Peptides against a protein of PDB entry 3T6J. Designs and how they scored, part 149

Target 1, 375 residues: chain A of PDB entry 3T6J
Amino acid sequence: PIVESYIGFIESYRDPFGSRGEFEGFVAVVNKAMSAKFERLVASAEQLLKELPWPPTFEKDKFLTPDFTSLDVLTFAGSGIPAGINIPNYDDLRQTEGFKNVSLGNVLAVAYATQREKLTFLEEDDKDLYILWKGPSFDVQVGLHELLGHGSGKLFVQDEKGAFNFDQETVINPETGEQIQSWYRSGETWDSKFSTIASSYEECRAESVGLYLCLHPQVLEIFGFEGADAEDVIYVNWLNMVRAGLLALEFYTPEAFNWRQAHMQARFVILRVLLEAGEGLVTITPTTGSDGRPDARVRLDRSKIRSVGKPALERFLRRLQVLKSTGDVAGGRALYEGYATVTDAPPECFLTLRDTVLLRKESRKLIVQPNTRLE
Target 2, 372 residues: chain A of PDB entry 3T6J as posed
Amino acid sequence: PIVESYIGFIESYRDPFGSRGEFEGFVAVVNKAMSAKFERLVASAEQLLKELPWPPTFEKDKFLTPDFTSLDVLTFAGSGIPAGINIPNYDDLRQTEGFKNVSLGNVLAVAYREKLTFLEEDDKDLYILWKGPSFDVQVGLHALLGHGSGKLFVQDEKGAFNFDQETVINPETGEQIQSWYRSGETWDSKFSTIASSYEECRAESVGLYLCLHPQVLEIFGFEGADAEDVIYVNWLNMVRAGLLALEFYTPEAFNWRQAHMQARFVILRVLLEAGEGLVTITPTTGSDGRPDARVRLDRSKIRSVGKPALERFLRRLQVLKSTGDVAGGRALYEGYATVTDAPPECFLTLRDTVLLRKESRKLIVQPNTRLE

## One batch from the design tools (peptide; made by RFdiffusion4, then SolubleMPNN)

Design b2_p17_7_s3 (from b2_p17_7, 5 letters changed)
Fold by OpenDDE base, seed 2:
Structure b2_p17_7_s3 (fold): chain B 375 residues (1-375), chain A 17 residues (1-17)
Amino acid sequence: as target 1 above (375 residues)
Amino acid sequence: MTGIAGDVYPVGPLVDP
């Protein structure tokens, strides 16, 4: 088998300042079959980048073809095991030197092995479909998230010599209709400028890219889905995201007005965007469980994903990218924190829903490290 | 606290301290 590994101070999620990496490492075996799908995705990446809802001037000038591999993890040392990784974590290096993507395939399989009777917050009619397609849809989501989420977008930079990496006279901000008014100066980075929201904001952008591009037939074809299967994969991917947005409330601390997990905050933000779109796209209904205790149901109208969901996500995703590209911290913070705010305001009453989420919380799944054998 | 950096896609909640 082909073996891959990494080790070092890599992810900074556990640092309150988002600066210091946690020491982590893994040893994994390449899943050749799934890697072949990701290779096809990489081959289409340059074309798919053009489908993202921002002008080419806000995309990288040159696409640097990355590696993308699906891995079955044998050993992972760290505070948690991710589903996917994009490295390096520095936007400047991603833009100038390139990047690598990995999907931790067996982690995905284990994480989503949910028993039907324990599957919370879904309509009964959705449960079987969700169980069937959660894995495949998540493979699509992770691939898009890493490759075209984290791997997309341009930062506008003025270098130490005063030169710009964009044409100040011709590049127009699609949100304002004006010339570019802000950019990153020498020594400024995404993380340094956006600070406390940088990680969650970027995860939100990447997740949004996944949802947006999973609607593209070419993406589904790459993963081997056509016809009804393709539509079911789309539906379950979006359903999983809106469900995750509700589950995210577990990771909000009301007393501190703080989020404890960047990806879950991002998923909540996406849920808020899709709820704001209205028109019956997403509905969260408080219910009573069979045990007589509070429960809830999330409903996604699959017929409205393209007509209502896609346009809402398009507008939001474009704003995220434009604000990121221009280094507009004030605008970015206002946008993101606005959607990340958790209140008990009607109709959603998110703080009340949080109590329900906590009540229905499943036991933490433990990933037991696998072993290999010669057959 | 909200994690601030890293391109890790979690399958489940990685609780930040």
Scores: peptide ipSAE 0.024, ipTM 0.629, DockQ to the pose 0.101; fails the geometry check
Fold by OpenDDE base, seed 1:
Structure b2_p17_7_s3 (fold): chain B 375 residues (1-375), chain A 17 residues (1-17)
Amino acid sequence: as target 1 above (375 residues)
Amino acid sequence: MTGIAGDVYPVGPLVDP
C-alpha cells in the first residue's frame, strides 16, 4: 500500500486570531480507485478555474498542477477529522510553489452512516434520495472545495520593492468598475489581514466554489454521473449544504456572539445567501415532531437551483473573491459578518431554530482506528 | 485548510473563546 502522512502545526481553527496552527498528524493509505476520480478532476482544473465567476485577473497567473489523492485514514491526531485537506495553508506558497489535496474517504463514509430514522430536518420525500446520494455528492463537493476552492484565486500584492503582481492601470474591480484601490502589502497575508474571519471566510469561499462548480456537467462526468443521477447528485449536494447551514446553529454561542467552528459558520452563511435569493429556493419551516417537541424542515426547490441559486451564489462568490484579492478587510468583514449574524428576526427566527437544532442533536460519533489487512 | 463534512463534527471539544 501507498502510505501518506503529515505532522505539524497546520490548521489554525482553534486559534481565535486564526494564525497559530494546531499540532496535528495523520497516517493514511492511498485509495487508488477513488484517487483516479480526483486525478481526472486535476486534469480539468485549469479549465474549470475559468468557470469561476471572477475575471482571469483575479485568478492565479499560472496554474500549478497539484497532487490529489483519496486517503483511507488509519489514524488522525487532532481536534477534528476533516473530510478533505488542502496544504500548505499559506496563500503565497500555494501561488508560487503549489499545493496538495487529499480526500479522507473513510471519514466521509462515517458521515454517511446516518440512519434514515435519525436523519433530521429533511422532508420525508427527500430522505431516501439524500441517503443514496449524500456520499457521492460529498465526494464531488470535497474535490471541488479543496482543489478549486482553496486552490483558486489571486491575492493582489505589492512587494517590498514596491512592485505589483497585477497591472494597476488595466485591472478593473468587477464589483465597482474602478481600478484596484487596495492590496496586500509586503508581509501581509490573508490570515494576518482578515484575522478572525479569515478561516471561516475562506471555507465559505471554498464551499461556494463546490456548490457553484458542481453544476457544471464536466465535473459530474468526471465523477461518473450523468443524466438523472447527475441532477440528483447536484440536488443532494445543495440540499446537504442548506441542511448543514441549519445544523451549523449548534456551533453558534449566542451569549458570546461567536462561532465555534469555521466550516459550520461558512455553511450558515451560504444558507443565508440562498435564503436571501428568495423565490422559494430554500424554505425552513418549524414543525412539531412525532414526539410533540419542536422540529424543523428544510426544503430546497431543485427546479430553482440553476435559475435562482446559481446566480445568487455567483454574485456572492465573486464578491468574496474580489474582497479577498484586494485585501479589502472592511468590505469583506461587512459582507461576511452580515451573513454570519444570527438573530431571532422573522421569518427564519434562527435563534429559535437553534434551540430546535440542539434539541434534535444526535450524540457525537467517535471515529475509531480501523483494522487493516494486506492481501 | 481542511473541509469537514456536515455530519462529521470535530471529535475534540469546541471551546468558546
Scores: peptide ipSAE 0.023, ipTM 0.666, DockQ to the pose 0.171; fails the geometry check
Fold by OpenDDE base, seed 4:
Structure b2_p17_7_s3 (fold): chain B 375 residues (1-375), chain A 17 residues (1-17)
Amino acid sequence: as target 1 above (375 residues)
Amino acid sequence: MTGIAGDVYPVGPLVDP
């Protein structure tokens, strides 16, 4: 078997300032069969990058073909076990040297395990579909998230010699219609500039890329989905994200006005974006459970994903990228924290919903990692 | 039922107390 490993100070999610990496590592075996799907995705990456809602000038100047491998994890040492990883985390290195993506396939398999009777916050009519397609849709989401999410976009930089990595005269900010007015100076990084919001913001961008690009037929074809199955995968992927946005409230601490998990904050932000889009796209309805206690239902109108959801996400995602590229911390913070704010304002009453989420919280899952043998 | 927070990167509900 092909064995892969990594070790070091890698992910900064545990640093309140998003700068210091946590020491982590894994040992894994390559899953060749699953890697083949991701290889096809990589082969299409250069084309799919063009589908992202920003000008080519905001994308990497040169596409560097990354590695993308599905891994069966034997051991993972860290504060948590991800389903996917993109490294390195430095955007400057990603755009100049390249990157590697991995999908932790056996971790995903654990995430796919869902009991219908324990599946919270979904309409009954969606539960069977959700159970059926959660796994496949999540494979799509992770692949897009890592490869085309974290793997996309350009930082505008002025080096120590005063040279720019973009043409100041010709590059136009698509949001303002003006020339680029801000950039990263020598020594400035994404994390150093955006600090407390950097991790969650980037995860939000990556998740948004996943949702946005999963609508593209080519993506679904790469993963082997066509026709009604493809539409169901799309629906469940979006539904999963919307549901996750509600579940995210568990990770908000009202007393401290902070989030304890970057990805869940990101998913809440996406939920807020999609709620703001209106037109019946997303509805969260407080209900009463069979036990007589508070419950809730999330509804996603399938027919509104492309007509309402996609345009809303497109605008939002473009703004995320533009603000990231230009190092506009003020604008980025205003945008992101605006959507990340949790209040009890109607109609959603998110703090009240949080109580419901906590009430319906499932016991913590324990991941037991496998052993392996050669026969 | 799903602990979706842990699906992408560490520090998700799968490991958080």
Scores: peptide ipSAE 0.025, ipTM 0.663, DockQ to the pose 0.143; fails the geometry check
Fold by OpenDDE base, seed 3:
Structure b2_p17_7_s3 (fold): chain B 375 residues (1-375), chain A 17 residues (1-17)
Amino acid sequence: as target 1 above (375 residues)
Amino acid sequence: MTGIAGDVYPVGPLVDP
């Protein structure tokens, strides 16, 4: 339909246990022009899923073609307005019944507005490029995040009758080299098993899929980027992610050792993974601003994205998926919380950097409900 | 209780209320 809407208990980000949905709703209008790019992405999704760094046995047995639509939001009621949505939130239903993706196009447009003089934590030489390509790169990231992030992977399940949705004799865990040792039992879900880390972990997986697959030429072509432009889009997408990982520190509460935003926690985890890769891929340098107060710069070496960044992200993303598929909560928690831990240990001194982030914090944008007109 | 994680990509930082 030309008008899209939903209402109900959908997102559980406000629940400390990640189980109870917040009551939310929106009304939006289909943007036909922007939807065309996502339709092309959907058409390539089955092939792109094969590029993900896990065995086919850890991917959905059958690809179910989803809907993907760009929407202009007229009204949104909830604690926050997303840039993209993938529903339903139940992995079992995604595997058997399918899913729908939406991109909130006019919300993205608001996010693209950046004043150069207020752009924090980037090298001066990167600012113009960042401003130019932030929007296009974000379109790519959102599309991949929703469609191929949330829309990918298989949960290993034993049903109420004792039947498995995988071959226990032949499926091998690529991380251990052994047969599958754990799975979801009847009545167990992703959220029920992984609980407090489920939302952020899944967002981290989806964001990682976006970064990983944006390196694929076919993806860039779908969005209309070739040659130098495609490389700039890739660079800015990765640069935006590492910057976001630094900005994420705003949403960490040291006194409670907790995160207040699932996506920002996810972005910090990705930053930690890319920092761990080393070899000068990512560098965070404390500096002094023109005002004489603390500042920082994030540097990403463009030439090392494919050689250093991609392999590091590949290994991490595979581990995320394998642990998710097998319902290995202990392993998943150990991995994710390990990267999500914020300390003041050198060389990064993240707690000190957090003070810098807070000092340089921008005012929260106010989203105002738009009007429509007949032309 | 059947958990729902939520699959949303936010535009920017959203602090849980």
Scores: peptide ipSAE 0.026, ipTM 0.628, DockQ to the pose 0.092; fails the geometry check

Design b2_p17_7_s4 (from b2_p17_7, 7 letters changed)
Fold by OpenDDE base, seed 3:
Structure b2_p17_7_s4 (fold): chain B 375 residues (1-375), chain A 17 residues (1-17)
Amino acid sequence: as target 1 above (375 residues)
Amino acid sequence: MTLVAGDVYPVGPLVDP
């Protein structure tokens, strides 16, 4: 339909246990022009799923072609307005019945509106490039995040009758080299098992899929980027992610040792993964601003994205998926909380950097209900 | 599930322990 809407208990971000949905709703209008790009991505989704860094046995048995539409939001009622949506939020239903994706185009447009003089934590040489390609790169990221992030992977399940949706004798855990030793039992879900980390963990997986797959030439071609432009889009997408990881510190509460935003926690985790990769891939340097107060710069070496960044992200992303598929809560929690921990340990001194982030905090953008007119 | 940018999301509506 040209006008789309939903309403109900949908997203569980506000539930500390990740189970109870917040009541939300929206009304939106289809943007036909932008939807065409996402349709092309859908057409390539089955092939792109094979590029993900886990064995086919950890991927959905059958590809179910989803819908993907770009929407301009007229009204949104909820605690926050997303840039993209993938529904339903039940992994079992996604793998058996399918799913729908939407990109909220006018929300993205608001996110893209950044003045150069207000752009924080980037090198001067990167600012113009960042401003130029932030929008296009984020379109790529949203598409991949929703369609191939949330839309990928298989949960190993034993049903009420005792039947498995995988071959216990032949499927091997790529991390351990052993047979599968854990799975979801009847009545267990992703959210019920992983609870407090479920939402952020899944967002981290989806964001990682976006970064990983944006390196694939076919993805950039789908969005209309080739040659130098494609490389710039890749660079800015990765740069945006590492910058977001730094910005994420705003949403950490040291006194409570908790995060207040699932996506920002996810982005911080990715930053930590890429920092751990070393070799000069990512550098965060404390500086002094023109006002004499603390500042910082994030640098990403574009020449090391494929050689250093991709392998690091590949290993991490595979681990995320394997732990998710097998329902290994202990392993998953250990991995994710390890990267999500914020301390003031050198060399990064993240708690100190947090003070800098707060000092340089930009004013929150206000989103107000628009109107539509017939001409 | 949704993708949200930090600059377009309300501050502090959630707790992710």
Scores: peptide ipSAE 0.025, ipTM 0.689, DockQ to the pose 0.137
Fold by OpenDDE base, seed 1:
Structure b2_p17_7_s4 (fold): chain B 375 residues (1-375), chain A 17 residues (1-17)
Amino acid sequence: as target 1 above (375 residues)
Amino acid sequence: MTLVAGDVYPVGPLVDP
């Protein structure tokens, strides 16, 4: 078997300032069959990057072909096991040296093991479809999230010698129509500038890239989905995201006005963006469960994903990238924290919904490290 | 950066920032 591993200070999610990495490590075996799909995605990456909703001037100048493999984890030491990884976490290194992507396939499989009767917050008509396609859709999402999410975008930088990595005279900010007015100075990084929102903001950008690009026929084809199956994968991927946005409320602490998990905060932000789009795209309806206690249902209108959802996400994703590229912390914080705010204001009443989420919460799952044997 | 599945919770404790 092909064995992969890493070890070191890698992820900074547990640092409130997003600067200090947690020491972690894994040992895994390559899943060759699933890796082949990701290899095809890599082969299309340069072209797919052009489909992202920002000018080429906001994308990396030179495409560096990354590795992408699916891994079955044998052991993982850390605070949590991710579904996917993109490393290194330094944007300068990603831009100049490249990056590596992995999907932790057997970790994803754990997430797929949901009993129908325990599946919360979905309409009954969606449950079977959701169960069927949750796994496959998540594979697509992970691939896009890591490779084209974290692997995309350019930071505008002025180096220690005063040289810019962009043409100040010709590059135009697509949001303002003006020349670039801010950038990263020597020694400034994404994490150092955006600090408390950096991790969640970047995860939100990556998740948004996944949702946006999963609409592209070539992406679905790479993963082996065509026709009605492709449409179902798209639907379930978007449905899973809006459901996750509701579930995310578990990780919000009202008393401290803070989030305890970066990815869940990101998913809530996306939910808010899609709710703001209106036109019946996403609906959250408080209900009463069979036990007479509060419940809720999330509905996504699949017919409006492309007409309403995509344009809304496009605008939002472009803004995320432009603010990131230009190092506009004030603008970025205003945008992101605006969508990350949790109140009890109608019509959603998110704090009330949070109580419902907590009421319907499943027991925390324990992931047991797997074993292998020779046949 | 890592992607965490919504239905997969960290083995370690969640700590408020």
Scores: peptide ipSAE 0.027, ipTM 0.685, DockQ to the pose 0.170
Fold by OpenDDE base, seed 2:
Order: structure tokens, then sequence, then C-alpha cells
Structure b2_p17_7_s4 (fold): chain B 375 residues (1-375), chain A 17 residues (1-17)
């Protein structure tokens, strides 16, 4: 089999300032069948990037074709095993040199292994559909998240010589209607400027790209879904995200007013955005379980994903990108922290819901690292 | 950057308490 590996100080999630990488590494084997799907996605990436809700001036000047491979992990050393990876973690290198994407297929398989009776916070009518399509929908989400999420967008930069990588006279900020007023100076990076929110903010952008682009028929076709199957994959992907936003509350520490997991914070933010959209798109209802203790149900109206959800996500995602491109830390922090706040204010009462989430918490899954044998 | 599935938990929090 084809073997891939990496090792080093790579991911900065454990750094409160998002700058210092944790030492990690893996050894994995290529899943050729799944990799073929991601290769088709890569082949369409340049066109799909144009579907993102920002002007071309906020996208990379030149598309650099990345690698994308599905991997079955043999061994992983680190604080956690991801479902997908996009490297390098430097935006300047991504836009000038390119990047590589991987999906950790067997990690995803473990994540999908949920018994119906243990599946929390879903309506009974959604459970079978969710179980059926969670895996395929997550494959779509991971592919979009890594390739077109982390792999998209341009940072406006002024180099050491004073030259700009954008035309100051013609490029217009789509949110303000004005010329660009802020940018990254020489030596400034995404992580250095956005610091404490950088990781979670970027994950939120990438997750939002996944949700947004999974609505595109070409994406579903690439993954082999058409007709009713495609619609079910879309529905389950969005349903999984809003459910994840509720589950995310486990990773919030009220006493410290902080989040302990960047992706979960991001998913909570997306939930808040979709709740704000209103019109019955997303509903979270406190209930009582069969055991007589608190429970909850998340409902997503599939008929409103395109009419209500997509426009809301489009506006939010565009704002995320514009603020990132222009290095507007104040605006970015205000936007992101606004959606990331957890209070017990009605109607959602998120702190109360957090108690329910903790009560219904599933036992921690352990990933046993596999071995290989010749048959 | 990495994507972590909601049902897959890291050994510890990504942000130290």
Amino acid sequence: as target 1 above (375 residues)
Amino acid sequence: MTLVAGDVYPVGPLVDP
C-alpha cells in the first residue's frame, strides 16, 4: 500500500494564542477508492471557488492545484485525531506555494458508529436517515472543509517594499462599499493578528464553506449522489451541523467564559447564525427523556435550507472572509465573539441546555490504532 | 488546520482549561 506520514509542530489548537504548534505525527495508508472522489473534487476546485460568496478580488489570484488523499490511520501521536487535515497552516504559503489535504477515513468511520438508541437530540423520524447518511455527508463536509474552506480566500498584504498584492484603487469591500482600508503588513499573519480567536474563527469559516457548497449540485455529483440521495445528504449534513452546535456546549466552561475546543466553538457559532435566521429553520426544544430526566430535540426544516439557511450563511460567511482578508481584528472579534457568547437568555437558554448536553453525554469513544497483516 | 468530528473526542481539550 501507499504510505503517508507527517511529523512535527503542526497544529496550534492547544496554544491559547493560536501560534505555537503541538508536536504530532501519523503514519497512514492511502485509501485509493475514497481518494478518487477527492481527486474529482480537486479537479473541480477552481470552478467551485468561484461559487463562494465573495468577490474574486478576495479569492486567490492564482489557483494552485492541491493534493487530496483519503488515509486510513495506522498510528497517530498527538492530543487528538482529526477527521481531516489541510497543510501548511500558513495562509501566505497556501496562496503562494499551495497546500495538501487529507481525510482520515477510518477516523470518520469510528465517528459514524453510533447506535440508534444512543443517538441523542434528534427527532425519531430523523434517526434512521441520519444514521444512513452521516458517513457520506461527513465525507462531503470534510472534503469541502479542507479543500475549499481552508484552501480558499486571499489575505491582503503590503510587503516590506510597500507593494500591495491587490489594487487599492479598484478593489472594493463588499460589506462597506468602500476601498480597502486595512491589510496585513509585513510580518503579520492570520494567527498573530487574530490570536485567541484565530483557530476557531478559521474552523468556522471552513465549516461554513462546507455547508454552503454542499448545496451545489456539482459537489454532490462528484461524490456520486443524485436526486433524492443528494437531497438527503444535504439535509443530514446540515442537520449534523446544527446538532453539533448543541453538542458543542460540552466544551464550554461557564466559570472561565471560554471554549475548550475550536471546532466545537465554531459549530456553536454556526448554530447561532442559523437560529438567528429564524423562520422555523432550526428549532431546539427541551424535552423529558424516557428516564424522566431532561432531554432536548433539534429540528431542521429541510424545506428552508435553501430559502432561509443559505442566505443567512452566505451573509455570515462573506463577512468572515472580508474581515479575514482585510485583517480587521476588531470587526472580526466583535462578529465572532458575539455569536460565540453563551448565556441563559431566552428563548434558547443555552446554559440550561448545556446541563442537558452534559447529562446526555455519550461515553468517550476510544480509537484503537490498528495493525496491518498480509492475508 | 484540521477538522475534528463531533463524535470523535480528543484525548484532552484542544484549549487547556
Scores: peptide ipSAE 0.023, ipTM 0.674, DockQ to the pose 0.168
Fold by OpenDDE base, seed 4:
Structure b2_p17_7_s4 (fold): chain B 375 residues (1-375), chain A 17 residues (1-17)
Amino acid sequence: as target 1 above (375 residues)
Amino acid sequence: MTLVAGDVYPVGPLVDP
């Protein structure tokens, strides 16, 4: 079998300032069949990048074809096992040297194992569809998240010699209509500059790219979905995200006004964006469970994904990218922390909903990786 | 960076308050 491995101080999620990496490492084997699907996505990546809602001047100057591999993990040393990986984490290296993507296939397989009777916060009419398409939709989301999420966008930089990697006279900020007024100085990185919000902000951007681009027919075709199946995959992917945004409240600590998990914070932010879009796109309704205790239902109007959801996400995603590219920490923090704030204000009453989420939460899964051998 | 499924991540990259 083809073996992949890596070790080092790689991910900074456990650092409050997003700068210090946690030591991790894995050994995995390549899943050739699934890797072939991701290679098709890679083959279309250059064209799909043009579909993202920012000007080419905010995208990488030159497309560098990445590697994308599906892996079955044998051993993972770290605080947790991810579903997907994009490395390196330095944006400057991503845009100048390239990057590698991996999907941890057997980890995803574990994630798909949900029993219908334990599936929380969905309407009964959505549960069977959700169970059917959760796996496939998540494959799509992971592929887009890593390849076209983390793998997209440009940082505007002034190097140590004073040279810019963009034309100051011609590049226009699409949000302001003005020339670029801020950038990264020599020695500044995404993590060093955006600090406490950097990890979650970037995950939010990547998740948003996934939702946005999964609407593209070519993406669904690459994964083998057409017609009604493609539409169901889209619906379930978006439904999964809004549900995840509700579930995310488990990882918020009201007493400290902070989040304990970057990806879940990101998903909550996306939920807030889609709720703000209004027009009945997303509805969270407190209910009473069969046990007489608090419950809730998340509803996503399928018919409004393209008409209401996509434009809202487009605007938000563009703002995320522009603020990231220009190193506008003040603007970025204001935007992101605004959506990441958890209060008990009506109509959502998120702190109350958090109590419901905690009441209904499942036990945390422990993943044990056994020995494997070829026979 | 990594995508983490909240329902399968055993501990996850947690930041203590």
Scores: peptide ipSAE 0.025, ipTM 0.687, DockQ to the pose 0.163

